# Peptides against a protein of PDB entry 5CWW: the designs that were tried, part 18

Target 1, 194 residues: chain A of PDB entry 5CWW
Amino acid sequence: VPKLQGPFDFDLNPEDEQDDEVELKDIYVIGEKPRVADLMRGEEEELEMMKEDQHNGLSLNIICLLSTSGQVKICLDIDGVEAQWLPPRSKNKRLFAPPPEPPSLLTFQTFDTLKPAEVTPDGWPMFSEDATSPYSFYVTHPAGITYISLTPWVFRLESELQSDSEAGTEFRIDLLAKGQGSERDRIFTQTRTQ

## One batch from the design tools (peptide; made by RFdiffusion4, then SolubleMPNN)

Design b2_p20_6_s1
Fold by OpenDDE base, seed 1:
Formats: structure tokens, C-alpha cells, sequence
Structure b2_p20_6_s1 (fold): chain B 194 residues (1-194), chain A 20 residues (1-20)
């Protein structure tokens, strides 16, 4: 049986945002690129195809959170949160291990997909994948559809994570953080036919 | 214009640098 996970702590959440005030409606997870060690269990042909793709992904999981208001929060899983299963009912290990500290997610950016006038109390925004890119997705709401792409920063971040040199890393990460955020494009807007 | 919020850059750098 899967273990219920959460709550999560949000590292670097905007100071003006309380986590308890944001009603989440959907979650979209972009898994980390497969590790070479995990690939070694595959067939050699799958290994070769996956090696080509290994250059095109982030080594961290990305957790996208969507609020009722159409706010998207992009979080990085720095701690490597794994899916947890309920331990088998083995009788004797009531080792009162202190409850593990709640996993933390690093808030990388937060942005709106809806204008204030488009926000509705009964609005249910949802994520949907982009079949053409693992780092792109859509936010669908009755008011419209917004395309999101993480590609402007994901590959640069991965380059830093894979760099053997600490030299200039702080500077490059600062540039990355100050640079262009996720691409956001409203591809469809529902016209109220009066 | 749609709002965009950014984290504390200093803390972001520190956290990301801790992975290296």
C-alpha cells in the first residue's frame, strides 16, 4: 500500500505567500532523467537510446503545483523524495524512529497563468503533458490554455549540476535565477460569446 | 501582465550549490 506523503515544506517560498493559503488543485511531476546505473539493467539497445536522451534532462525531479487561481509553483526535489510504501506489518519494529522530517521542496519559481478577471471560484485548472517534450506542459482552465516550458532554464541548471568545477557556479546560478524563467504562452482563450 | 515570483536568489544559490 502506498504511504501517504506530505505535507511538504517549501523552501524559498515567497515571503508573501503562506502555503496554507494556496489551495492546490493539481500536481504535475517531471521525473529526473534516468541514472546510468538504472539504465544498466535495460537491454543494450534501450541503453543506447536512453544515453542520447540523458543529455536532455534534469537530474532532479521537478514538482509543479497548480492552485485554484491558476498559480503554478515550480519546485525542485533536492532531497530526492522517493515513493514510500507502508512497511510490512512486522510485529516488533516499533522503533520509535522520530517521524522523518517532512521532505522539503525548493521553490524555483511561481507564476500566474490566469488574469485576475479569469479566476473563478469554481475554476478547476489542470495540468496536461506535452507529448513532444518532457519539460513542457499545458495548464488548462475554462478561461483558456497556457503552454509552459521549463526548457529556458532546465538545461542550464543541469549543466551546473553536472559541472565538475565549483568555479563560477554561484555566478552562473545567480544568472540562471535572474534570467528568463519558464516560458509561458496563452495558446487559447475562451471567448465569452455573449 | 501575469505575475512572476522569484525565490531568494542567495538561498537558491546556496541550496543548489550544496548539491555540488
Amino acid sequence: as target 1 above (194 residues)
Amino acid sequence: SLKTRRPDLKKLVEKLASLL
Scores: peptide ipSAE 0.333, ipTM 0.883, DockQ to the pose 0.757
Fold by OpenDDE base, seed 5:
Structure b2_p20_6_s1 (fold): chain B 194 residues (1-194), chain A 20 residues (1-20)
Amino acid sequence: as target 1 above (194 residues)
Amino acid sequence: SLKTRRPDLKKLVEKLASLL
């Protein structure tokens, strides 16, 4: 039986955001790019598709969180959160290993998709995938649809993670962090017929 | 304008640099 995971700690959450104030409605996970060793165990067809896509994804999982207010939080899984299973009902009281430290997510960016006037108590935003890109997705709400893309920074971050040279890494990461964040475009707005 | 918030950039750089 799968173990329910959480709560997660949010590292580098904005100081003015209390986690208790944000009601989460949906989660969207972008898995890490498959390791070459895992690809070699998969079907040859998946390996060919990944080679043709010149944009090898990020080697970290990305966790996107969506609030009832349409706030998106982009988090990086730096600890490598793995699926946990309930221990088999075997009566051996294995010594209480200290409870594992709660997994942490690194908050990379937080942004709104709705204006305050568009937020409704009965409105719920939802994620949906973009079939054309693993690093792009939509937030759908009764007020409208917002396109989001992580492509402005994901591939640059991956380039640093794969760099064999420490020279200038801190500078390039600083530029990445200060640079343009995720792309956000409102592609549809519901016109309220007054 | 829709709000965008960023973490502490110094801490973010330090954390990301620790992965490398």
Scores: peptide ipSAE 0.332, ipTM 0.883, DockQ to the pose 0.767
Fold by OpenDDE base, seed 3:
Formats: sequence, structure tokens, C-alpha cells
Structure b2_p20_6_s1 (fold): chain B 194 residues (1-194), chain A 20 residues (1-20)
Amino acid sequence: as target 1 above (194 residues)
Amino acid sequence: SLKTRRPDLKKLVEKLASLL
């Protein structure tokens, strides 16, 4: 049986957001790219194809959070949160281990998918995958559908994480963080039937 | 206009630099 994980602490939340004000509706997880070293036990031919594909994914898990208001938070898993399983029911309750510190998530970006006039108290925004890209997805709400792509920054971030040169890294990360964010396009808007 | 918010860039750089 999988162990319930959380609560998670959010590092670098915007100073104007109190965590208590955001009702979460959905979560979307983009798993880290498997390390080449972990794939070396597989067929060498699959390893060469994954090296030649210029679109090497991020070496970190990405956790996307969706609120009732259609706000998306993009978080990076820096601590390497792994799936935990409930230990077999061994009778030895070590009752007195202090609770482990909750893992932290790094908030990379926060953005809206709905206009204020489209937000409803009974809204049910949901994530769905894009079958054509692991770093693209949709946000579906009764008011409309929004396409999201993380590709404008994910591959640049990975290039910095894989760089052996510390020279200029701070400057390039500053440019990345100030640069173009995630792509966001409203592909469908529901016409209000009067 | 849809809002976009960004984290504290200084802290982001410090956290990412700690992975390298």
C-alpha cells in the first residue's frame, strides 16, 4: 500500500500569497528523466537514441498544483521525493522517532489560467496530459481549455544542472528566472449560452 | 491580462547553485 506523503513545505512562495488561501483541486507530476547510469543496465541501442534526442528532459521532478481559481503553481522537487510504501505491519511501533521534516518543494512559477470573471465558487479545473510532449499539458475548466508548455525554460535549466562550469551560472540562472516563462495559450473558450 | 508571479530570484539562484 502506498504511504500518504505530505504535508509539503513550499520554498519561495510569493510573499503576497498565504498558503491557507489557495484551495487545491488537482496535481500533475512530470517525473524526472531517468539517469543515463540507471539505463546502462538496458540495451545499449536505446541508450544511444536517448542521447541523440536533443530534448533531454529535466533531471528533477516537476509538481504542478492547480487551484479552484485556475491558478497554476510550477514546483521543482530539489530534495528528490521518492514514492514511499507502508512498511509491513511489524508489531514494533518505534513510537518515538520525531516526525521527519517534511520535504520542501521549490516554487518556480505561478500563473493564472482564468480571468477573474470566469472564476466560479463551484469550479472544477483539471489537468490532462499532452500525448505529444511530456512537458506540455492542458488545464480544463467549464469556461475554457488552456494549453501549457514548460519547454521554453526546462531544457535551459537542465543545461545549467549538467554544466561542469560554475563560471557565469548565477548570471544564466538569473536570466532564466527573468526570461520567458511557461507558454500559455487559451485554445478554447466556452460561449455563455444566454 | 493574466498574472504571472516569480519567486525571489536571489533565493532561487542560491538553491539551484547548491545542486551543482
Scores: peptide ipSAE 0.332, ipTM 0.883, DockQ to the pose 0.702
Fold by OpenDDE base, seed 2:
Structure b2_p20_6_s1 (fold): chain B 194 residues (1-194), chain A 20 residues (1-20)
Amino acid sequence: as target 1 above (194 residues)
Amino acid sequence: SLKTRRPDLKKLVEKLASLL
């Protein structure tokens, strides 16, 4: 039987953000790139194509969260949250294992997709995939559609995660964190019929 | 202007660096 997971702990949330104040409406998960070891069981040609594609995805899962207000939170799954199963009903409940700490998600970026005047109490923003890129998606709301791309930082982060050189890593990560972050573009705005 | 909030960059760097 699958185990219900959560609540997640959101590490590095903005200090002004209380987790109880944000009503989440949707979740979008970008899975980690396939492990090379799993690819090695496939056709060698597919492995070569994936090596040549300089756009190898991130080795971490990305969890995007969307609030009723159109706020997007981009989180990195550092712990590798996997589907958990309820342990078989073995009579020896080790009663005293401290509850496992909830898995932590690392908040990478938080941003709005709606203007304050576009936010409605009954608003239902939703994620939708971009078929052209695994690291791009849309936020759809009755007020408009916003394109989001993680490509400005994902590949740089992966390059750091795969670097054998500890030299300058902290500096490069600092530059990445201070960079432009995710691309955000409003591709459609619903005209208010006055 | 649409708001963008950044995490504590220092802690972010420290945590990401710990994965390396």
Scores: peptide ipSAE 0.334, ipTM 0.883, DockQ to the pose 0.783; fails the geometry check

## One batch from the design tools (peptide; made by RFdiffusion4, then SolubleMPNN)

Design b2_p21_1_s3
Fold by OpenDDE base, seed 3:
Structure b2_p21_1_s3 (fold): chain B 194 residues (1-194), chain A 21 residues (1-21)
Amino acid sequence: as target 1 above (194 residues)
Amino acid sequence: SERTKLLAKKLAELVKKRKAE
């Protein structure tokens, strides 16, 4: 049985966001691509299949959260939260290890996909994947559809994570933090048929 | 912003940690 994970602490969550005010409607997870070093320990056949995909992915899980208001929060799994399974009911009284510190998610970016006038109490924004890119997705709402792409900063961040050189890393990371760089495009707006 | 600076710091720490593994 999968172990329920959470709650997650949101590192660098905007101070103005009271957790109680953000009603989550949907979650979209972009799984990390395996690190090359981890693949080298696997079977050669798996290595060949993954080589093509490795160059285009992030070695971190990305967790996207969508609120009823159409707010998207992009979070990075910096702790590398792995899927946990409930230990089999073996009666061994595990010493109450202090509850592990809740895993932290780094809030990378927060933005809205809806205009204030488009937000409705009965709104049902949903994530949907983009079949053409693992780091692009759509937010669908009755008011419209918004395309989102994380590719601009994902590539840059992965480049830093995989780089052997520390030269210029601080500078490039500063640029990433300032720009954040997610693309957002409203591709469809529902015309109110009067 | 202060938040941006902290974000950059956290990302830099992450990169450093990954390079040390």
Scores: peptide ipSAE 0.578, ipTM 0.938, DockQ to the pose 0.810
Fold by OpenDDE base, seed 2:
Structure b2_p21_1_s3 (fold): chain B 194 residues (1-194), chain A 21 residues (1-21)
Amino acid sequence: as target 1 above (194 residues)
Amino acid sequence: SERTKLLAKKLAELVKKRKAE
């Protein structure tokens, strides 16, 4: 039986956001690409194809959260949350495991997809995938559709995670943190029919 | 911002951790 995971602790959540005020409506998860080393058990040909694709992915899970107000939070799974299974009820091991520290998500970026005038109490924003890229997606709402792409920073972050050199890493990471360059484009706006 | 600085620090720590594995 799969173990229920959560609640997640949000590291670097904006200070002004009281957790109680954010009503989540949807979650979009971008799974990490497997490490080549873990795939070495596969056929060599599949490995070569995956190697080309591996250069195009992040070795971290990304969790996107969508609120009723159309706010998107981009979070990184820094702890490597894996699927946990309920231990078989073996009677004896009272493993008083200290309550596992709640897994932490690093809040990388937060932004809005709706204008204040577009926010409604009964709003139902939803995520939808982009078939052309695993790191791009849409937020759909009755007021409009917003395209989001994480590609501008995902590849840069991955390059740092895989780099053998520490030279300039701090500088580049600082730029990543400052830029947080997710693309956000409103591709459709519902015209209010008067 | 202070948050940005802290984010950079956390990311740097993550990178260091991954390189040490």
Scores: peptide ipSAE 0.579, ipTM 0.939, DockQ to the pose 0.798
Fold by OpenDDE base, seed 1:
Structure b2_p21_1_s3 (fold): chain B 194 residues (1-194), chain A 21 residues (1-21)
Amino acid sequence: as target 1 above (194 residues)
Amino acid sequence: SERTKLLAKKLAELVKKRKAE
């Protein structure tokens, strides 16, 4: 039986966000691409197909959170949260190990998809996938549709994660942290017929 | 910002951790 996971702790959550004020409407998970080493355990034919795609993904899970206000939070799974299964009811009352500390998500970026005037109490922003890219998606709301792409920084971050050399890593990571270059484009705006 | 600096640090630690695996 799958174990329900959560709550998660958010590392580097924006200082102005009171945990109690953010009502989440939707969650969008971009699963990590399997590492080559993990794939080597599988059938060789599946390995060849995935090798071509290996350069185009992140070896970390990305968790996107969407609030009622249209705020998007991009989080990285730094702890490598795996699917947990309920341990088989072994009779031995092993001393309840203190519940492991809740896994932490690293808040990479937070941004709004709606203007303040577009936020409504009954608004229902939703994620939708982009069939053409695993690292791009849409936020749909009655007020409009916003296209989001994580590709600009995902590629760079993965390059650092896979690099054999530490030379310049700190510098490039600093640039990543400063730039947070997610693309965000409003592709449709609903005109209020006055 | 201080947050950006901390983010960079956390990302750097992540990179180091992954390279050590």
Scores: peptide ipSAE 0.578, ipTM 0.939, DockQ to the pose 0.806
Fold by OpenDDE base, seed 5:
Parts: structure tokens; C-alpha cells; sequence
Structure b2_p21_1_s3 (fold): chain B 194 residues (1-194), chain A 21 residues (1-21)
């Protein structure tokens, strides 16, 4: 039986966001680039297709959260949350194992896809995938459609994660944290003909 | 911002952790 995981703790959540104020409507998960060792267990044909895609992937899971207001929160799975199965009913569960610390997500970036005037009480924004890139997606709402791409910073972060050199890492990470350069473009706006 | 500074710190720690693995 799959173990229900959560709630997740959000590290570096914006101070102004009370958890009670953000109603989540959708979740979009971008899985980490499969480890070479995990790829070797797959069919050779899948390995070749993944090799082309592998050069541009992040070795971390990304969790995108979407609120009723059209707010997108980009979170990084820093703990490497894996699917957990309920331990078999072995009688000898040590009663005193400290409850496992809830997994933490690092809030990388938060931004809005809707203007305040576009937010409606019955609005239901949703994620949709971009078939051309695993790190790009759309937010659809009755008021409009927003294209989002994480590619600009994903590549930079992965480069730091894979680099053997510590030279300049701190500086580049500082720039990454300051820039948070997700692309966000409104590609369609529904004109309410009043 | 203080948040940005803390984010940078957390990311740097993550990078260090992954390189040690």
C-alpha cells in the first residue's frame, strides 16, 4: 500500500504568505533527470532517447504549486522524496523511532500569472504540459493563458550541481538566487466583451 | 533581500551536499 506522504514543509516560504491564505488548485511535478544507474536498468532504446534529453535536465525534482489566485510557487525537492510503501506489518516496529521529519521543499520562486482584476472566486487555474520541453508548461485560466519556462535557471543550477570545481560557485549561486529567471509570458488574454 | 541571502545559502549547501555524495 502506498504511504501517504505529506504534509510537506516549505522552506523559505514568503513571509507575507500565511499558509491559510493560499488555496491550492493544482500541482505540477517535474521529475528529476534519471540517474545513469537507473537508466541502465531500462530498455536500451529508452536510454538513447533519454540521452538527448538528459543533457538539459535537473538532478532534482521540481514541484510547482498553483493557487486559486493564479499564484505559482516553484519548489525544489532538496531531500529527494521517494515513493514510500507502508512497511509490512512487522510486529517489531520500534515504538520509539522518532517520527521521521516531514520532507521539506525549498521555495525557489513565487510569481503571479493573473492580475488582481482577473482573479475570480470561481476561477480554476490549471497546469498543462508543454510537449516541446519538460521544463516548460502553461497555466490556463478563463482570463488567459500564461507560458512558463524554468529552462533559464535549471541549466545553471544543474551546472553547479555537476561541477567538480568550487571556484566561483558561491558567486554564481548568489546570482541564481537573485535572478530567479523563470520565463513568464501571457500568450492569450480573454477579452471580456462587456 | 534577507530571503535571497538565505536562498543562496540553502542552494550552496545543496550543491556542497551533492558534490560530497
Amino acid sequence: as target 1 above (194 residues)
Amino acid sequence: SERTKLLAKKLAELVKKRKAE
Scores: peptide ipSAE 0.575, ipTM 0.939, DockQ to the pose 0.793

Design b2_p21_1_s4
Fold by OpenDDE base, seed 2:
Structure b2_p21_1_s4 (fold): chain B 194 residues (1-194), chain A 21 residues (1-21)
Amino acid sequence: as target 1 above (194 residues)
Amino acid sequence: SERTKLLAKKLTELVLKRKAE
C-alpha cells in the first residue's frame, strides 16, 4: 500500500506568505530524469538514447503548486522524495524511531499568473502539460491561459549538478538565483464581454 | 534580497553535495 506522503516542509517560502492563506488547487510534478548509473542495468542501446535525452533534464524533481489566486510556486525536491510504501505490518515497529523529518521542498520561485482583478473566489486554475517540453506547462483559468517554461534555468542548474568542477559554482548559482528566469507568457485572455 | 542570497546558498550546498556523491 502506498504511504501517504506529506506534509512537505517548504524551505524559503516568502516571508509574507502565511501558509494558512494559500489554498492550493492543483499540483504539477516534473519527475527527475533517471541517473545514468541507474540506467546502466539496461540495454546499451537504450542507454545511448537516454544519454542523449539526459542532457535535457534535471536530476531533481520539480513540484509546482497552484493556488486559487493563480499563484504558482516552483519547488525543488532537494531530499529526493521517493515513493514510500507502508512498512509491512511486521510486529517489530521500532516504536521509538523519531518521526521521520518531513521532506523539505526548496521554494525556488513564486509568481502570479492572474491579475488581481481576474481572481475570483470560485476560481479554478489548473495545470496542463506542454507536449513539446517536459519543463513547460500551462496554467488555465477562466480569465486566460498562461504559458510557463522552466527551461531557462533548469538546464543551467543541471549543468552545475553534473559539473565535476567546483570552480565558479557559487558565482553561477548566485546568478541563477537572482535571475529565476522562468518564462511566463499570457497566451490567451478572455475578453470580458461588456 | 536576503531570500535570494539564502536561495543561492541552499542551491550551492545542494550542488556541492551532489558532486561529493
Scores: peptide ipSAE 0.594, ipTM 0.944, DockQ to the pose 0.806
Fold by OpenDDE base, seed 5:
Structure b2_p21_1_s4 (fold): chain B 194 residues (1-194), chain A 21 residues (1-21)
Amino acid sequence: as target 1 above (194 residues)
Amino acid sequence: SERTKLLAKKLTELVLKRKAE
C-alpha cells in the first residue's frame, strides 16, 4: 500500500504569506534527472532518449505550486522525497521511534502571473507543460496565459551540483539566489470587451 | 535581503552535501 506523504514543510516561505491565505489550485512537478544507475534499469531505448536529455536536467525535483490568485511558488525537493510504501506489519516497530520529520521543500522563488485586477473569485489557473522543454511551462487563466521558464537558473545550479571544486561555490550560489531569474512572459491576454 | 542570504546559505549547504556523497 502506498504511504500517504505530507504534509510538507515549506522552508523559506515568504514571511508575508500566512499559510491559510494561499489556496492552492494546481501542482506541477518536474522530476529530477534520472541517475545513471536508475537509467541502467530502464529499457535501452529509453536510455538513449534520456542521454540527450540528461545533460540538461537538474538533479533535484522541482515542485511548482499555483494559487487561486495566480501566484507561483517554485520549490526544491532538498530531502529527495521518494515513493514510500507502508512498512510490512512487522511486529517489532520500536514503539518509540520519533515520527520521521516531514519532508521539507525549499521555497526558491515566488512570483505572480496575474495582475490584482485580473484575479477573480471563480478563477481557476492551471499549469500546462511545454512540449519543447521539461523546465518550461504555462500558467493558463481566463485572463491570459503566462509562459514560465526555469532554465536561466536550473543549469547554473546543476553545474554547481556536478562540480568537483568547492572554490567559488558560495559566491556563485549567492549570485544565483539574488538573481532568481525564472523567465516570466505573458504571451496572451484576454481582452474583456466591456 | 535576509531571506536571500538564508536561501544562499541553504543552497550552498545542499551543494556541498551533494558533493560529499
Scores: peptide ipSAE 0.594, ipTM 0.944, DockQ to the pose 0.806; fails the geometry check
Fold by OpenDDE base, seed 4:
Structure b2_p21_1_s4 (fold): chain B 194 residues (1-194), chain A 21 residues (1-21)
Amino acid sequence: as target 1 above (194 residues)
Amino acid sequence: SERTKLLAKKLTELVLKRKAE
């Protein structure tokens, strides 16, 4: 039986965000691409296809959270939450093992897709995928549609994760953190028919 | 910001950890 995952602890939440203040309405998960090492056990043909795909993917899960207000939170699964199965009912539940620390999500970026005036109590923003890129998606709301792309920083981060060299890593990561670089474009705005 | 610095630190640690594996 699949283990229900969560709750997750959020690391580096904005200081001004009280967890209780953000009502989440939708979640969009971008699964990690399998590591080449994990693929070595597969068929050679699958390995080659995956190698090509790996160059364009992140070796971390990305969890996007969407609030009622249209706030998007981009989180990285730094603990590598794998599909967990319920441990077999082995009688030896070490009753006294401290509950494992909940997996942490690193809050990479938070941004709004709606203007304050567009936020409505009955608003229901939703994620939708971009068929052209796994790292791009849309946020749809009655007020409008926003295109989001994570590609600018995903590539950079993956490059660091796959690099054999530690030289310059800190500097490049610092630049990445400062820029973050998610694209956000309002592609449609609903005109209020007066 | 201080948050950005901390983010950079955590990401760097993550990257370095992955490289060591």
Scores: peptide ipSAE 0.595, ipTM 0.944, DockQ to the pose 0.814
Fold by OpenDDE base, seed 3:
Structure b2_p21_1_s4 (fold): chain B 194 residues (1-194), chain A 21 residues (1-21)
Amino acid sequence: as target 1 above (194 residues)
Amino acid sequence: SERTKLLAKKLTELVLKRKAE
């Protein structure tokens, strides 16, 4: 049985966001690119699953959160949260290990996909995949469809993660943080048939 | 912004940590 993970602490959450005010509607996870070193040590079954997912991608999990209002929050898993399974009910006494510190998600970017006038109490924004890119997706809502691509900054961040040199890293990361260059495009707007 | 600076710092720390592994 999969172990329920969380709650996650959101590092660098916008100050104006009271956690209680953001009603989450959907979650979209982009899994990290498998590490070749981990592939070589894993069981053959893990190797096959990882070979199928050999996407040129980020060596970090990305967690996208979608609110009822159409707000998207892009978070990075900096702690490397792995899927945990409930240990089989072995009888041995839960050594009360101090509750592990909740894993932290780094809030990279937050943006809206809906205009204030498009937000409805009965709205149901949802994530959907883009078959052409693992780092692109859609937010669908009765008011319209928004295309989102993380590709511009994902590539740059991965380049830093894979580089052997520390020279210039701080400078390039500073530019990346300032740019936060996710692409966002409203591809469809529902015309209210009066 | 101060937030952006802190984001950059945290990302830099992450990258440097990964390079040291």
Scores: peptide ipSAE 0.595, ipTM 0.943, DockQ to the pose 0.809

Design b2_p21_2_s1 (from b2_p21_2, 9 letters changed)
Fold by OpenDDE base, seed 3:
Structure b2_p21_2_s1 (fold): chain B 194 residues (1-194), chain A 21 residues (1-21)
Amino acid sequence: as target 1 above (194 residues)
Amino acid sequence: SEEEKRKRALEALKKALAKLR
């Protein structure tokens, strides 16, 4: 798992200044689908797992942000797009590359996993992975567990990213924007024993 | 609205992609 070791200055767009009041608690990163060329240099087992997952993963990194109030923000890393279109840089240039500029994040969706009455000062929402899907995860809080899936839009977005034709792009983007976004299901609610 | 925010994000992505082509 590539540990993002840098202070990511999230240049949050100043219009997202209303989100500056959101205290972040956790971050969950869904890495871009590894390029076949990068996988061919790895062990054959990782290639087989990626081939069996008929799910063509997204060619962008997804950054999920979780607030203390249980708000989830799904962000797309645009810098991943630059990496996709650039031919694989020869091995030797990575050593002298200037530190990557902080990633430009685009907010795809924002939603709450907790009801206002479930938000507590000592509440500790956390992300956890779904072992069955790289594009699904859980938000766990003392009040309950919420299942989240990005599958309703991720594959459609990937199809757009892989499209060589600009024809119909505006229409497909409009459909993605109007779509229901991520699936969200509260799978467990803790009963307050009085 | 959430839809408008999402649309703006996707339009920004489209513009970024177009600069790379």
Scores: peptide ipSAE 0.326, ipTM 0.851, DockQ to the pose 0.066
Fold by OpenDDE base, seed 5:
Formats: structure tokens, C-alpha cells, sequence
Structure b2_p21_2_s1 (fold): chain B 194 residues (1-194), chain A 21 residues (1-21)
């Protein structure tokens, strides 16, 4: 049964309450990198492929939200962090675990993929995967196709998450905040056949 | 600003991580 990804509680900063009810059209999830313990259960071949790709993915789930206007929100699932750092739940505590709280999402970035003139009431933007990269995807709309890559920041964020040193954390976070966000490139624009 | 929002999100993440350490 596909787990209906339940209502995400957005810890939206109260200042974002003024964002008009953004009608969501699509959701794209980039799963957290498999844990080494989960990889040890996989075939040796999968372990070798992951060693060669020096680009270890993010330890957090990434939730991408797409509005009818072509606005993309890139969100980080904080509860994914708890799942990694929690010692393997002893079998006995499963019975009384409260239902998993809805994932708390932190908005990392918000951007538009459409120009205001391209937004149409009947336009349905959709996500699609990039078969060549887990951290790249497309937003497809009748007006055009936009390529998006999270690679400019994902690996830096992962390095911070794996850092045991509190020293310099504030500086590194500030660099991540000031740094370039996701890459965006309009790869196709539909020419209105007049 | 978008940068400030991102910074707040990352700071919140840092605080969450610090509780787990």
C-alpha cells in the first residue's frame, strides 16, 4: 500500500503565513541515502556502485512541492534525521510507539519555474525524474520544461550533517545560506504558434 | 529575504541535530 504521504506539517515561519494559499499540484520526493547498515544487507554490487559514486547523497529526505503557478519549494525532512540517529528501535518498543508524527518540513528554497505570463489556469506543472541523477529533476509545463539540480548544495549540507565538530558550524551554515541554491535551466520553451 | 529564510531553516536543522547528539 503506498503510504499516503500524509499532510506535511510545515513549520512555516509565521511570516510566511502571508503567502496566499499556494495550491499544490505535485510532490517529488528524493529519498535519503541508504544507511550503511541497510547497504550491508544489499548485494556487494550495490555497495561497490555507491563507493564509486563519491557523491554520497543527503541523509535527509527532500520533499519538493510544486504549485499550479509553477512555484517550487524545496523542503528538508527533519524527522529523517531522528531516524538515522535513533539507535535501532528494540523490537519491543514498536507496539507502543505513537503513530509517527507527520514529518516536519524545513523550507530550504523557494523559486519559480514559470514567468507570470506563462501561468495559465489550465496549466498543470508536473515533476519528472532525471534518470542520470537522483538530485536532478524536471518541471514540465505546457509553456516549457525546466531542469533543476540540487547538487550545488546537497553535498555541502551532507558534509555539515556528518560533521561531529560544532566548531565552525555557524560559519558553514552561513555559507550554505548565502551560497547558490538549486541550479535552474529552462531547457525548452513552447513557441506559441500564432 | 530568501537567504534569511534559508538561514533560519538551516539553524533550525542545526538545533534539531544538536538535540540528537
Amino acid sequence: as target 1 above (194 residues)
Amino acid sequence: SEEEKRKRALEALKKALAKLR
Scores: peptide ipSAE 0.312, ipTM 0.847, DockQ to the pose 0.065
Fold by OpenDDE base, seed 1:
Structure b2_p21_2_s1 (fold): chain B 194 residues (1-194), chain A 21 residues (1-21)
Amino acid sequence: as target 1 above (194 residues)
Amino acid sequence: SEEEKRKRALEALKKALAKLR
């Protein structure tokens, strides 16, 4: 059952406090790769097929936010990290556990899918999935369609998350930061009939 | 810059991971 995620607490950089004016239009969630332990509850044959796919997924939830202006914000759910490294909380959900604190989101990347001239007050940008990749999606707007892929960095980030060595972590993080980030390609542009 | 923001986010993630180890 896809958990409805939210409300989110944005650990936005204080410089991004200007985002309080950003009206969100849509949210797209890429769930964390399933844990091998959770998959081990399934049939062995399904487990073998999923092991090959497990090497290609991120162990964090990715939350993509889309504004009315066509701005995309790609956020990482760090509470997913706590869930990964903490021993499985004993299933004694004490009936009186305080509601889980909203997940803290770290902004990985922010970019626009629309040109300033394409932004309209009645615009309705929306996310849609890519059936060929869990880490690729589209932003559809009346002005055009933008393809987005997280694949350029997701694998590298996952490799860092799985690294037991603190040695070189600063260097690898610096490389991730300096990287191209997400792939973005405008695959369709609506021709304005003059 | 976006790069600096990304770096800060990744550093924060690293710190979060280190607290769990």
Scores: peptide ipSAE 0.326, ipTM 0.852, DockQ to the pose 0.066
Fold by OpenDDE base, seed 2:
Structure b2_p21_2_s1 (fold): chain B 194 residues (1-194), chain A 21 residues (1-21)
Amino acid sequence: as target 1 above (194 residues)
Amino acid sequence: SEEEKRKRALEALKKALAKLR
């Protein structure tokens, strides 16, 4: 039974508290890639198919936030890494687990999908999935549709997360930081019929 | 800058991951 993780109290980083004026309208979650260890219980054939997929996924959850203005914030869920260490369910003491600390989200990228002139009070941007890729999605708005792909950086980040060597990490992180980040393409613009 | 924010985030992630190993 997938535990409905309750409302994520997004303790937005206090530096992001200054953007408290950003009214969120939608959230899109990209789940972490399945771990190889969970696949070892399956048939050998599933292991081979998943090896190809293992190269194409991130071991962290990605949380995308969409504002009323069409601003997208792409966040990495660090606590998803900790959630793997669920202490063994010792039967006995309901130790009051301290309330789960709100997930620590790291902002990877923030960008706009709308021009200032396209932002309307009645415009409700929404996320929609791309059935062909888990790391691609759309932002739909009455003004247009924007395709977004995380593929340009996800693989590089995953490679860094899986690296056992600290050698060159600073350089690779610097490259990820300097990169353009996510691909964005406006695939449709609604022409205002005057 | 946005780049600096991203760099700090990635560095924080790396530090968090290193503590889990």
Scores: peptide ipSAE 0.307, ipTM 0.843, DockQ to the pose 0.065

